# Peptides against a protein of PDB entry 6IDX, part 358

Target 1, 380 residues: chain A of PDB entry 6IDX
Amino acid sequence: KELAKLSADVTFATEFINMDGIIVLTRLVESGTKLLSHYSEMLAFTLTAFLELMDHGIVSWDMVSITFIKQIAGYVSQPMVDVSILQRSLAILESMVLNSQSLYQKIAEEITVGQLISHLQVSNQEIQTYAIALINALFLKAPEDKRQDMANAFAQKHLRSIILNHVIRGNRPIKTEMAHQLYVLQVLTFNLLEERMMTKMDPNDQAQRDIIFELRRIAFDAESDPSNAPGSGTEKRKAMYTKDYKMLGFTNHINPAMDFTQTPPGMLALDNMLYLAKVHQDTYIRIVLENSSREDKHECPFGRSAIELTKMLCEILQVGELPNEGRNDYHPMFFTHDRAFEELFGICIQLLNKTWKEMRATAEDFNKVMQVVREQITRA

## One batch from the design tools (peptide; made by RFdiffusion4, then SolubleMPNN)

Design b2_p30_8_s3 (from b2_p30_8, 18 letters changed)
Fold by OpenDDE base, seed 3:
Structure b2_p30_8_s3 (fold): chain B 380 residues (1-380), chain A 30 residues (1-30)
Amino acid sequence: as target 1 above (380 residues)
Amino acid sequence: SERERERKRALEELIRLFKEQRRKAIKKEL
């Protein structure tokens, strides 16, 4: 206990490390000595002292043995471990993951997300916080190839649902530390959108053009009996599509694919539009047709609005930026749906359309409407 | 790259934050 307390002092830590004291602590844990295993309090203080000593940054985390990692991972995996040991073990693993890529690899082999999920299903918010912190550390340090797999494991309805039900909707106030970890998890998850946000549409890619055509089909051919598309020549068809793309509110009526060459938001805007059109078809059709039938110059250009709104949401959510210190602003909605960004887009596009109508906006007011919508979203 | 430097800085900040949180937790139990 005194060692753990003194280990917080940098002067003591320096002297103790110079005396190989940290090596002694690691060997005590590595040995799995029945003494430490039988006296949970002594083990908890040993782990505390180790963590405090290492936090001074005097010793590299790479000095840690695989045996030590296995012991710490063992404490996280055991169902009947003392809460104090579990908490410190999670914190040690988190620190290892954050400070060393080599330790990340070893830890990722020894622990499963499933084991960490079990620590979210407890009534202890401190344990939940450290479990999410370790999840966040693993997510942050994951190589790009594994990051999507981890994201898919997080997008597994299970982790999201557990966080929602046991943390956010728990009968306990969310502490600042937990709120920060939820913020971090949210940021790391939204950063997966960066690739799509920075992907330019290729106007020559037929598969991508077919998505834009599908948006047209859903908006206009769902009401038109498919029987009445007469075999009118290729030119009449192009002219018809140009009119439809104008009614959809694209800036480039001839080649709407050009509107998605700007990054950000690139292809992410098209993904949002397609999601809205498929999942919220009635809402999509309503928004498009209400504006396409207007000849009063008060039409809201859906295509342009969707692109600029997607860009705005990326800016508001800081997509592609790493989590900042001291932030704890998480959106509970992020944990309510698997496609939370696309659902947010669907809410915000309706808000935009409403705001446009209320302002009696014209195309000249576009930027003013977007500014009002930004203020509405950021205050919500 | 500049992006790598930003990522490194943000990682260093995140590590510092986690250290501070752990210190607060440890101090409550001592």
Scores: peptide ipSAE 0.073, ipTM 0.706, DockQ to the pose 0.809
Fold by OpenDDE base, seed 5:
Structure b2_p30_8_s3 (fold): chain B 380 residues (1-380), chain A 30 residues (1-30)
Amino acid sequence: as target 1 above (380 residues)
Amino acid sequence: SERERERKRALEELIRLFKEQRRKAIKKEL
């Protein structure tokens, strides 16, 4: 206990490290001595002293043995571990992951996100904070090839649902430290959209063109069985499609694929439009048909609006940006649904359509409408 | 790259915040 207290002092830490004191602490943990295992308090103070000593940055984290990592990972994986040991073990693993790429690789082999999820279901907010912190550290340190696998694991309904129900909707006020970790996790989750945001549509890709055709089909042929995929349309069918793409509010009525070649938002805008059309079909059809039936200059161009709104949402949510210092602003809504970005798009496109009508906007007012919608979204 | 510098800064901050949190937790137990 006294060693743990003194280890916070840089002068004491320097002298203790110069006497190989940190090596002695690591060996005590590695040995799994019956004394430390039977006295949870002594082990907790040993781990505290180790963390405080390493926090001075005098010793490299790469000095840590695989045996030490396995012992610490073992404490995190044991269901009946003392809370004080668990907290310190999570903090050690987080620090290892953040400070060393070699330790990240070893820890990523020993610990699964599924094991960390169990530590989110506890009533202790400190444990929950360190568990999310370790998740965030693993996500931040993941190589690009593994980042998508982690993304898919975080896109799992289970992690978001557990965070929502056990952390955000918990019976305790959210502390600043937890709010920051939730913010970090949110930013890292939205950064998974960056690939789609920066993906240009290929106007020659038939599969991508078929998505645009499906948007037309859902809007105008909603009762028509998809089995009537009309073969190579005669010139009259091409002229019909150009009219339909104009009614959908695309800028390029001849080749709507060209509207998705600009990055950002690239293909992410098309993904949002398809999600709206498939999941919220009645809302999509209503928005498209209400504007397509107008013979006045007050038509809201859905296709253009969807693209610019997707871009605006990416800017507001800072998609592709790293978590910033001192920010604690997380949105609980992003933990309520697996497709929270697409759901937010669906809410905001309705707001845009409403605002366009209320302003009696024309195509020349497009940027003014977008500015008003931006202010409404950022104040909500 | 600029992204690597930002990643390093974000990491340094996360480390700083956790150090401060740990110190506060330790001081309550001591």
Scores: peptide ipSAE 0.085, ipTM 0.717, DockQ to the pose 0.758; fails the geometry check
Fold by OpenDDE base, seed 1:
Structure b2_p30_8_s3 (fold): chain B 380 residues (1-380), chain A 30 residues (1-30)
Amino acid sequence: as target 1 above (380 residues)
Amino acid sequence: SERERERKRALEELIRLFKEQRRKAIKKEL
């Protein structure tokens, strides 16, 4: 206990480390000595002293043995571990993951997200906070190739549901520390959209053109069986499609693919439009047809609006930016749905269409409408 | 890259914040 208190002092820590004191502490944990296993309090103070000593940054985290990692991971994996040991073990693993890529690799082999989920299903908010902090550390340090797999494991309805039900909807106020971890988790989740946000449409990619054609089909041919596509001449079809793409509100009526070459929002805007058209078909058709049937110059250009709204949402949510210290702005909505960004887009595009009508806007007022919509979204 | 430097800075800030949170938690139990 006194060692744990003194280890917070940098002068004491320096002298203790110079006397190989940190090596002695690590060996005590590695040995799994019956003394430390039988006296949970002594082990908790040993782990506290280790954390405080390592927090000074005098010793590299890479000095830690694989045996030590396995012992700490063992305490996190044991169902009947003392809460004080569990808390410190989660904090040690978090620090290892954050400070060393080599330790990240070893820890990612010893610990599963499933084991950490069990620590979210408890009545202790401190344990929940450290469990989410470790998940966030693993997510942040994941190599780009494994980041999507971790994201898919994270996007698993189970983890989201557990966070929603046991953390957010818990019978207790969310502390600042937990709010920050939820914010970090949201930022890391939204950063998965960055690839699509920075992907330019290739106007020559047929699969991407087929998505734009599907948007046209859903809006204008939804009642027509696909069998009745009249085989009339290629030029009349091109002229027909140009009219339809104008009615959809694309800037480039001849080649709408050109509207998705700007990054941001690139292909992410097309993904949002396709999601809206498939999942919220009635809302999509209503928005498109209400504006396409207008001859009064008060039509809201859906295609242009969807692109600029996607860009605006990326800016508001800071897509591609890293989590900032001191921010705790988490949105419970992002834990309620698997496709929360696309659902937010679907809400905001309806708000935009409503605001456009209320303002009696024309194409010249486009930027003013977008500014009003931005203010409405940021105040909600 | 500039983005890698920003990533490094944000990681250092996160590490600092988590250290402060742990210290506050430890001090409440001691």
Scores: peptide ipSAE 0.061, ipTM 0.690, DockQ to the pose 0.858
Fold by OpenDDE base, seed 4:
Structure b2_p30_8_s3 (fold): chain B 380 residues (1-380), chain A 30 residues (1-30)
Amino acid sequence: as target 1 above (380 residues)
Amino acid sequence: SERERERKRALEELIRLFKEQRRKAIKKEL
């Protein structure tokens, strides 16, 4: 206990490390001595002292043995471990993951997100906080190839639902430490959109052009009686599509693919439009048709609006930025749905369309409408 | 790259934050 308190002092830590004190502590944990196993408090103080000593940054985390890692991971995976040991073990694993890529790889092999989910279902908010902190560390340090798999594991309705039900909707006030970890998790989740946000559409890719054509089909062929599709020649069909893409509000109504070559928001805007068209088809059709039937220059250009709104949402959510210190502003809404970004887009595009009508906007007022919509979104 | 250096600095800051939060939590139990 006194060692754990003194280990927070840098002078004591330096002297203790020079006496190989960390090596002694690691060997005590590695040995799994019956003494430490019978006295949970003594083990908890040993782990506290180890963590405080290592936090001075005098010793590299790479000095830690695989046996030590397995022993700490064992305390996290065992269902009947003392809360004090579990908390310190989670904190040690978090530190290992954050400070060493080699330790991250070893820990990612020993611990599953499923095991960490079990620690979110408890009533102890401190355990929940350390479990989310370790999840965030694993997410942050995941290589790009595994980051999407982790993303899919986080997008798994299970983790999100558990955080929503056991943390956010819990009977306890959310502490600042937990609010920060929820903010970090939110930022890391939105950073998965960065790839799509920075992906340019290839105007020569037929499959990508077929998505734009599908947006046209959903908007205009859903109400067209199949009897009036004139079998008219390829040129009339191209001229018809140019008119349809103008009614959809694309900037380049001749080749709408060109509107998605700018990054940000690149292909992410097309993903949002397609999601709206497929999942909220009635809302999509309504928005498009309400503006496509107007000849009064008060039409809201849906395609342009969707692209600029996607870009704006990426800016508001700071997509591609790492989480900042001292921020605790998490949005509970992002834990309510698996496609939370696309659902937010669907809400915001309706707000934009409403605001455009209320302002009696024209194409010249576009930037003013976007500014008003930004203020509305950031105040909500 | 400059972006990689910024990401590294932001990561170091994030690590510092998590360490500080953990130290505050441990000190409340001691």
Scores: peptide ipSAE 0.080, ipTM 0.706, DockQ to the pose 0.744

Design b2_p30_8_s4 (from b2_p30_8, 22 letters changed)
Fold by OpenDDE base, seed 1:
Structure b2_p30_8_s4 (fold): chain B 380 residues (1-380), chain A 30 residues (1-30)
Amino acid sequence: as target 1 above (380 residues)
Amino acid sequence: SAMEEKRKKALEGLIKRFRKQRRESILKEL
């Protein structure tokens, strides 16, 4: 206990480290020897002292043995570990992951997100916070090839539902540190959209063009008997599609693929549009047809609006920004659904369409509508 | 790259925050 307190002092830490004291602490953990009276208390103080000593940055985190890592990981994976040991073990693992890429690799082999999920189901908010902190550390340090797997683990309804039900909807106030961890998790999750946001559409990619054609099909052919597939010549077909793409509100109604060459929002806008069209088909069709049937210059250009809204949402959510240590603002909505960004887009595009109608906007008012919608979204 | 430097700075900030959090939580239990 006294060692743990003194280990926070840099002068004591320096002397204790010079005496190989940290090596002694690591060996105590590595031994796993439960034969001592008050072992749990002693171990909790040992782990505290170790963490405080290492936090001075005098010794590299890479000095720790694989046996030490396995012992610490063992304390996190064991269901009957003392809460004090668990908390310190989570904190040590988080520190290891953040401070060393080598330790990240070793820890990522020993610990699964699934094991950490169990620590979210507890009534202790500090344990929950340290568990999310470790998840966030693992996510932040994950190589690009593994980020999608982490993403998929976060996209698992289970993790989100647990965070939502046990953390966010818990019968207790969210502490600042938990709010920060939820913010970090949200930011890291949004950064997975960055690739799509920065992906330009290739106007020559037939598969991408077929998605735009599917948007047209869903909007205009979903109510029409498939018999009216215009078997008429290539030119009439192109002219018809040009009209349809104009009614869809694309800026380039001759080649709508060109509207998705701007990054941001690139292909992410097309993903949102396709999601809306497939998952919220009635809403999509309504928005498109209400605006396509207007001859009063008050038509809301869906395609343009969807692209600019996607861009605006990326700006509001700071897609591609890294988590800031000072922030703790998170959106609970992003824990409610696996495709929360696309669902938010679906809500916001309806809001945009409503706002456009209420303002009696024309194409000249487009930027004003977007500004009003931005204010509405940022106040919600 | 500028992105790597941004990443490094963000990581350093997070490490500092977590260190502060641990001090405020774990050391208060002592």
Scores: peptide ipSAE 0.232, ipTM 0.848, DockQ to the pose 0.897
Fold by OpenDDE base, seed 2:
Structure b2_p30_8_s4 (fold): chain B 380 residues (1-380), chain A 30 residues (1-30)
Amino acid sequence: as target 1 above (380 residues)
Amino acid sequence: SAMEEKRKKALEGLIKRFRKQRRESILKEL
């Protein structure tokens, strides 16, 4: 206990480290010897002292053995471990992951996302905070090729649902540190959209063009049996599609693929439009048809609006930005659904369409409508 | 790269914050 307190002092830490004190502490953990009276209390103080000593940055985290890592990971994987040991073990693992890429690799092999998620299903907010902190550390330190796999693993484990039910909807006020960890997780999750946001559509890719054609089909041919592919005449077909793409509100109604070559929002805008069209088909069809039937110059250009709204949402949500240590602002909505960005887009596009009507806007008012919508979204 | 430098700075900030949190939580329980 006294060692754990004194380990916070840099002078004591320097002297203790010079006496090989950290090596002694690591060997105590590595031994796993439960034979001592008050072993759990002694171990909790040992882990505290170790963490405080290492936090001075005098000793490299790479000095720790694989046996030490396995013991600490063992305390996180064992359900009968004292809460005090669990908390300190999570904090040590987080520190190892954050401070060393080599330790990250070793820890990522020893710890499963499922084990960490189990520590979210408790009433202790401190344990929940340290568990999310370790998840965030693993997510942040994951190489690019593993980051999407980790995100998919979190989704498959219902991480968002567990956080929503056990953390956000918990019977306790969210502390500032938990709010920060939720913010970090949200930012790291939104950064998965960066790839799509920065992906340009290839106007020559037929598969990507077929998605735009599917948007047209869902809007205008929803009642037509797909077996009645309108036969005959390439020119009549091309002229018909040009009219339909104009009614969809694309800027380039001759070649709508050109509207998705701008990054941001690139292909992410097309993903949002396709999600709306498939998941909220009635809402999509209503928005398109209400504007496509207008001859009064008050039509809201859906395609252009969807692209600029996607870009604006990326700006508001800071897609592609790394988490800031000073921020604690998280949106509970983003934990309510796995496709929460696309759902937010679906809400905001309806808000945009409503605001456009209320303002009696024309194409010249487009930027004014977008500014009003931005203010409405940022106040919500 | 500029992205690697941003990542390093963000990581340093997070490490500093998490160290502060641990000192405030774990040392108060002592």
Scores: peptide ipSAE 0.226, ipTM 0.844, DockQ to the pose 0.876
Fold by OpenDDE base, seed 4:
Parts: C-alpha cells; sequence; structure tokens
Structure b2_p30_8_s4 (fold): chain B 380 residues (1-380), chain A 30 residues (1-30)
C-alpha cells in the first residue's frame, strides 16, 4: 500500500527503478503465488505500484515478459477476479496497448471481444470505463486493414446495444471520463468511414455502375425482375436511362458515376443511397418519385442532395479527425444502431426533402436549403 | 508522415488523460 502511494512520486520512482524494483514487482505477478495471506490485496497494490512506476516513462513497456502479459490477461478473462485486480489489469493492458505496438499484437491475440464486452455488463462504471478505454486503445493501435474486422467483431457481439443499455441508460450519471471514452469510441467508429469518403468512383468499373443501375431499378422498376440484364440496350434504352438519371437528380444525367468522382464524399454517398434504397425502400421510392413527378421547377434533386448531405454529415461529425483528449461530447443516437451513420443519413435526407418543400426551393436555392438543414442538424 | 505525427500527438494526449484518470480512480481508493 505504501509502495503504491510512493510510486506516484517521481523521485521515489527513479530510486526504486534504479534498484530493479519493477523487476521484483513483475516477478511477483509472474509467480502467481496465491499462498500469501491477503494475496488479492497485495496483488492490487503491486499492480498499482507497477502502473504508477511505468507511468513515469523511465522504463519501456517492452521490458515486460510474455508470462506477465498472460497473467494480466488471465485476470481480465477470469470471471471471479476481485474488482480491484480487474480494474488495474484493464488499466495495465490499456497502457501496454497504447505505449507499445509489439505489446498490442500480443494482447490482441490473448484478449477476446467477448471478454471485453462482459466487463461492460456490470454496475461498476470504473470497470466499464477501463473496458471501453482498452477497446479504444485496440482500435487506435490496430493496423488500418484490421480496424473494420475489429468493428465487425464488436458489432456481432452487440457492443453498441450493450453500451446503450448498461452504460448510457444505466441508473447512474455518466462521469466525465466515461463520456470521454464514449466520445473516443464514436470518433474511432466514424473514422472507419474515411476510406469510403476518400474513395473515388471509377466510371469504368462495372460493379460500381451496377449499383447506380440498381438505384434506378429500385426507384422506377420495383416490380421488374432483375433478370433483364442491361444487355445491348438500343439507343432508345440509353436515352431512357439518361431521363431516369435526370429524374434521380444526378448532376451528370449521361454518366451519374461522374458525380461520385469528387472526394469527399466519394463512394460513401453511394453507400448511403444504396443503404436507403435497400433498408428503407418505401422512403427512398417516395422521395425519388415525389420529386421526379414535379413539373413546377420545385423538384429536389435526390442524387445531388444525397451527395452534398453525405459531405455535410462528414463535416459535422468530423470524419477523419483524431480523438481529442479535451472532448467529452458523444451522441447517444450512434449507439442505437450498428449502421447509425446510414440511419442518420436516412433521417437527414427526409429532413432535407421536407425543408426543400417548406422553402418552396428551386435549384438556385440549393445552397440556402443546405445551410438551413445544417443548422437544423447541429441544433438537434 | 503529417498524418502519422498527428496520430502520435493524439495518442500522447490520450495517454496523458488516461494517466490522470487512473490517478483519480485508482489512487483515491488507496
Amino acid sequence: as target 1 above (380 residues)
Amino acid sequence: SAMEEKRKKALEGLIKRFRKQRRESILKEL
């Protein structure tokens, strides 16, 4: 206990480290010797002292053995561990992940998504905070190619609904530190959209062109079998598609793929349109057909609106920005659904369509409508 | 890269905040 208190002092820490004191603490953890009276309390103080000593940055985190890592991971994976040991073990793992890429790799192999999520299903907000902090550390240190796989693994284990039900809607007020961890998790989740936001559409990619054709099919041919492959369409069929792409509100009626070559929002706008068309088909068809049937110049161009709205949402949500240590602002709505960005897009495109009608807007008013919609979204 | 340096700085800020939180939560229990 006294060692744990003194370890917060840099002068004591320096002297204790120079006496190989950290090595003694690590060996105590590695030995796993449960034979000592008050073992759990002694272990909690040992882990506290270790963490405070390492926080001075005098010793590299890479000094820890694989046996030490396995013991700490063991305390996180065991269902019947003391809360004090669990808290300190989560804090050590978080620190190891943040301070060392080599330790990240070892910890990512030893700790399962299910174990981390189990520590969210508790009444102790400190344990929940350290569990989310470790999740955030793992996301932050993950290679770019691994981040989406990790997010999918957490979605499959219902991470968002568990956070919503056990953390956000818990019977306890959210502390500032939990609010920060939820903010960090939100930012890291939005950064998964950055790749798609910066991906240009290739107008020559047939698979990407087939998505635009599917948007047309869902809007205008909802009863027609997909088996009519767009074979050698006669010039009349090409002229029909140009009319349909105009009715969809694309800027380039001849080649709508060109509207997705600008980044941001690139392919992310097409992903949002396709999500709306497949998941909220009735809403999509209603928006498209209501505007496509107008002859009064008050048509809301869906394609252009969806692209600019996607860009606006990326700007409002700061997609591609790194988490700031000073911020604690999170949106509970983003924990209600695994595809919360696409759901937000679906709400906001309806708001845009409504606002366009209320303003009696024309194509000349487009930027003014977008500004009003921005103000509505940012005040909500 | 400039992005890598931004990532490093953000990580350093997060590490500093998490150290503060640990001192407030773990050391107060002592």
Scores: peptide ipSAE 0.243, ipTM 0.855, DockQ to the pose 0.872
Fold by OpenDDE base, seed 3:
Structure b2_p30_8_s4 (fold): chain B 380 residues (1-380), chain A 30 residues (1-30)
Amino acid sequence: as target 1 above (380 residues)
Amino acid sequence: SAMEEKRKKALEGLIKRFRKQRRESILKEL
């Protein structure tokens, strides 16, 4: 206990480390020997002292053995571990992940998504905070190629709904530190959209062009018998598609793929449009057809609006920006759905369409409508 | 790169905050 308190002092820490004291603490953990009276209390103080000593940055985190890592991971995986040991073990794992890429790799192999999520399903906010902090550390230190897989693994285990139900909707106030961890998780989740936001459409990629054609099909052909696909020559079909792409509100009616070559928002705008068309088909069809039937120049250009709205949402949500240590602003709505960005897009595109109608906007008013919509979104 | 430097700086800030958190939670239980 005294060692744990004194370990917070840099002078004591320096002297104790120079005496190989940290090696003694690591060996106590590595031994796993439950033979001592009050082992749990002793272990909790040992882990506290170890963490405080390492926090001075005098010793490299890479000094820890694989046996030590396995013992700490073991305390996180054991269902009957003392809360004090669990909390310190989560904090040590977080620190190891953040300070060393080598330790990140070892910890990512030893800790399961299910174990981390089990520590969210508790009444202790401190345990929940350290569990989310470890999740955030793992996300932050993950290689770019593994981040999406890790996000998918958490989605499959219902991470967002568990956080919503057990953390956010808990019968207790959210502490500042939990709010920060939720903010960090939100930022790291939105950064998974950066790749798609910066991906240009290839106008020559047939698979990407087929997505645009699917948007046309859902809007105009969903109820049309495929037998009414006019056997009209290739030129009449091209002219028909040009009309349909104009009615969809693309800027380039001849080749809508060109509208997705600008980054941001690149392919992310097409992903949002396709999500709306498949998941909220009635809403999509309504928005498109209500504007396609107008002859009064008050048509809301859906395609252009969807692209610029996606870009605006990326700007508002700061997609691609790293989490800031000073911020604690999280949005509970982003924990209500696994595809919360696409759902937000679906709400905002309806708001845009409504605002366009209310303003009696023309194509010349486009930027004014977008400004009003931005103000509405940022005040909500 | 400028992005790598931003990432390093953000990580350093987060590490400092997480250290502060641990001091405020774990040491107060002692």
Scores: peptide ipSAE 0.252, ipTM 0.860, DockQ to the pose 0.867

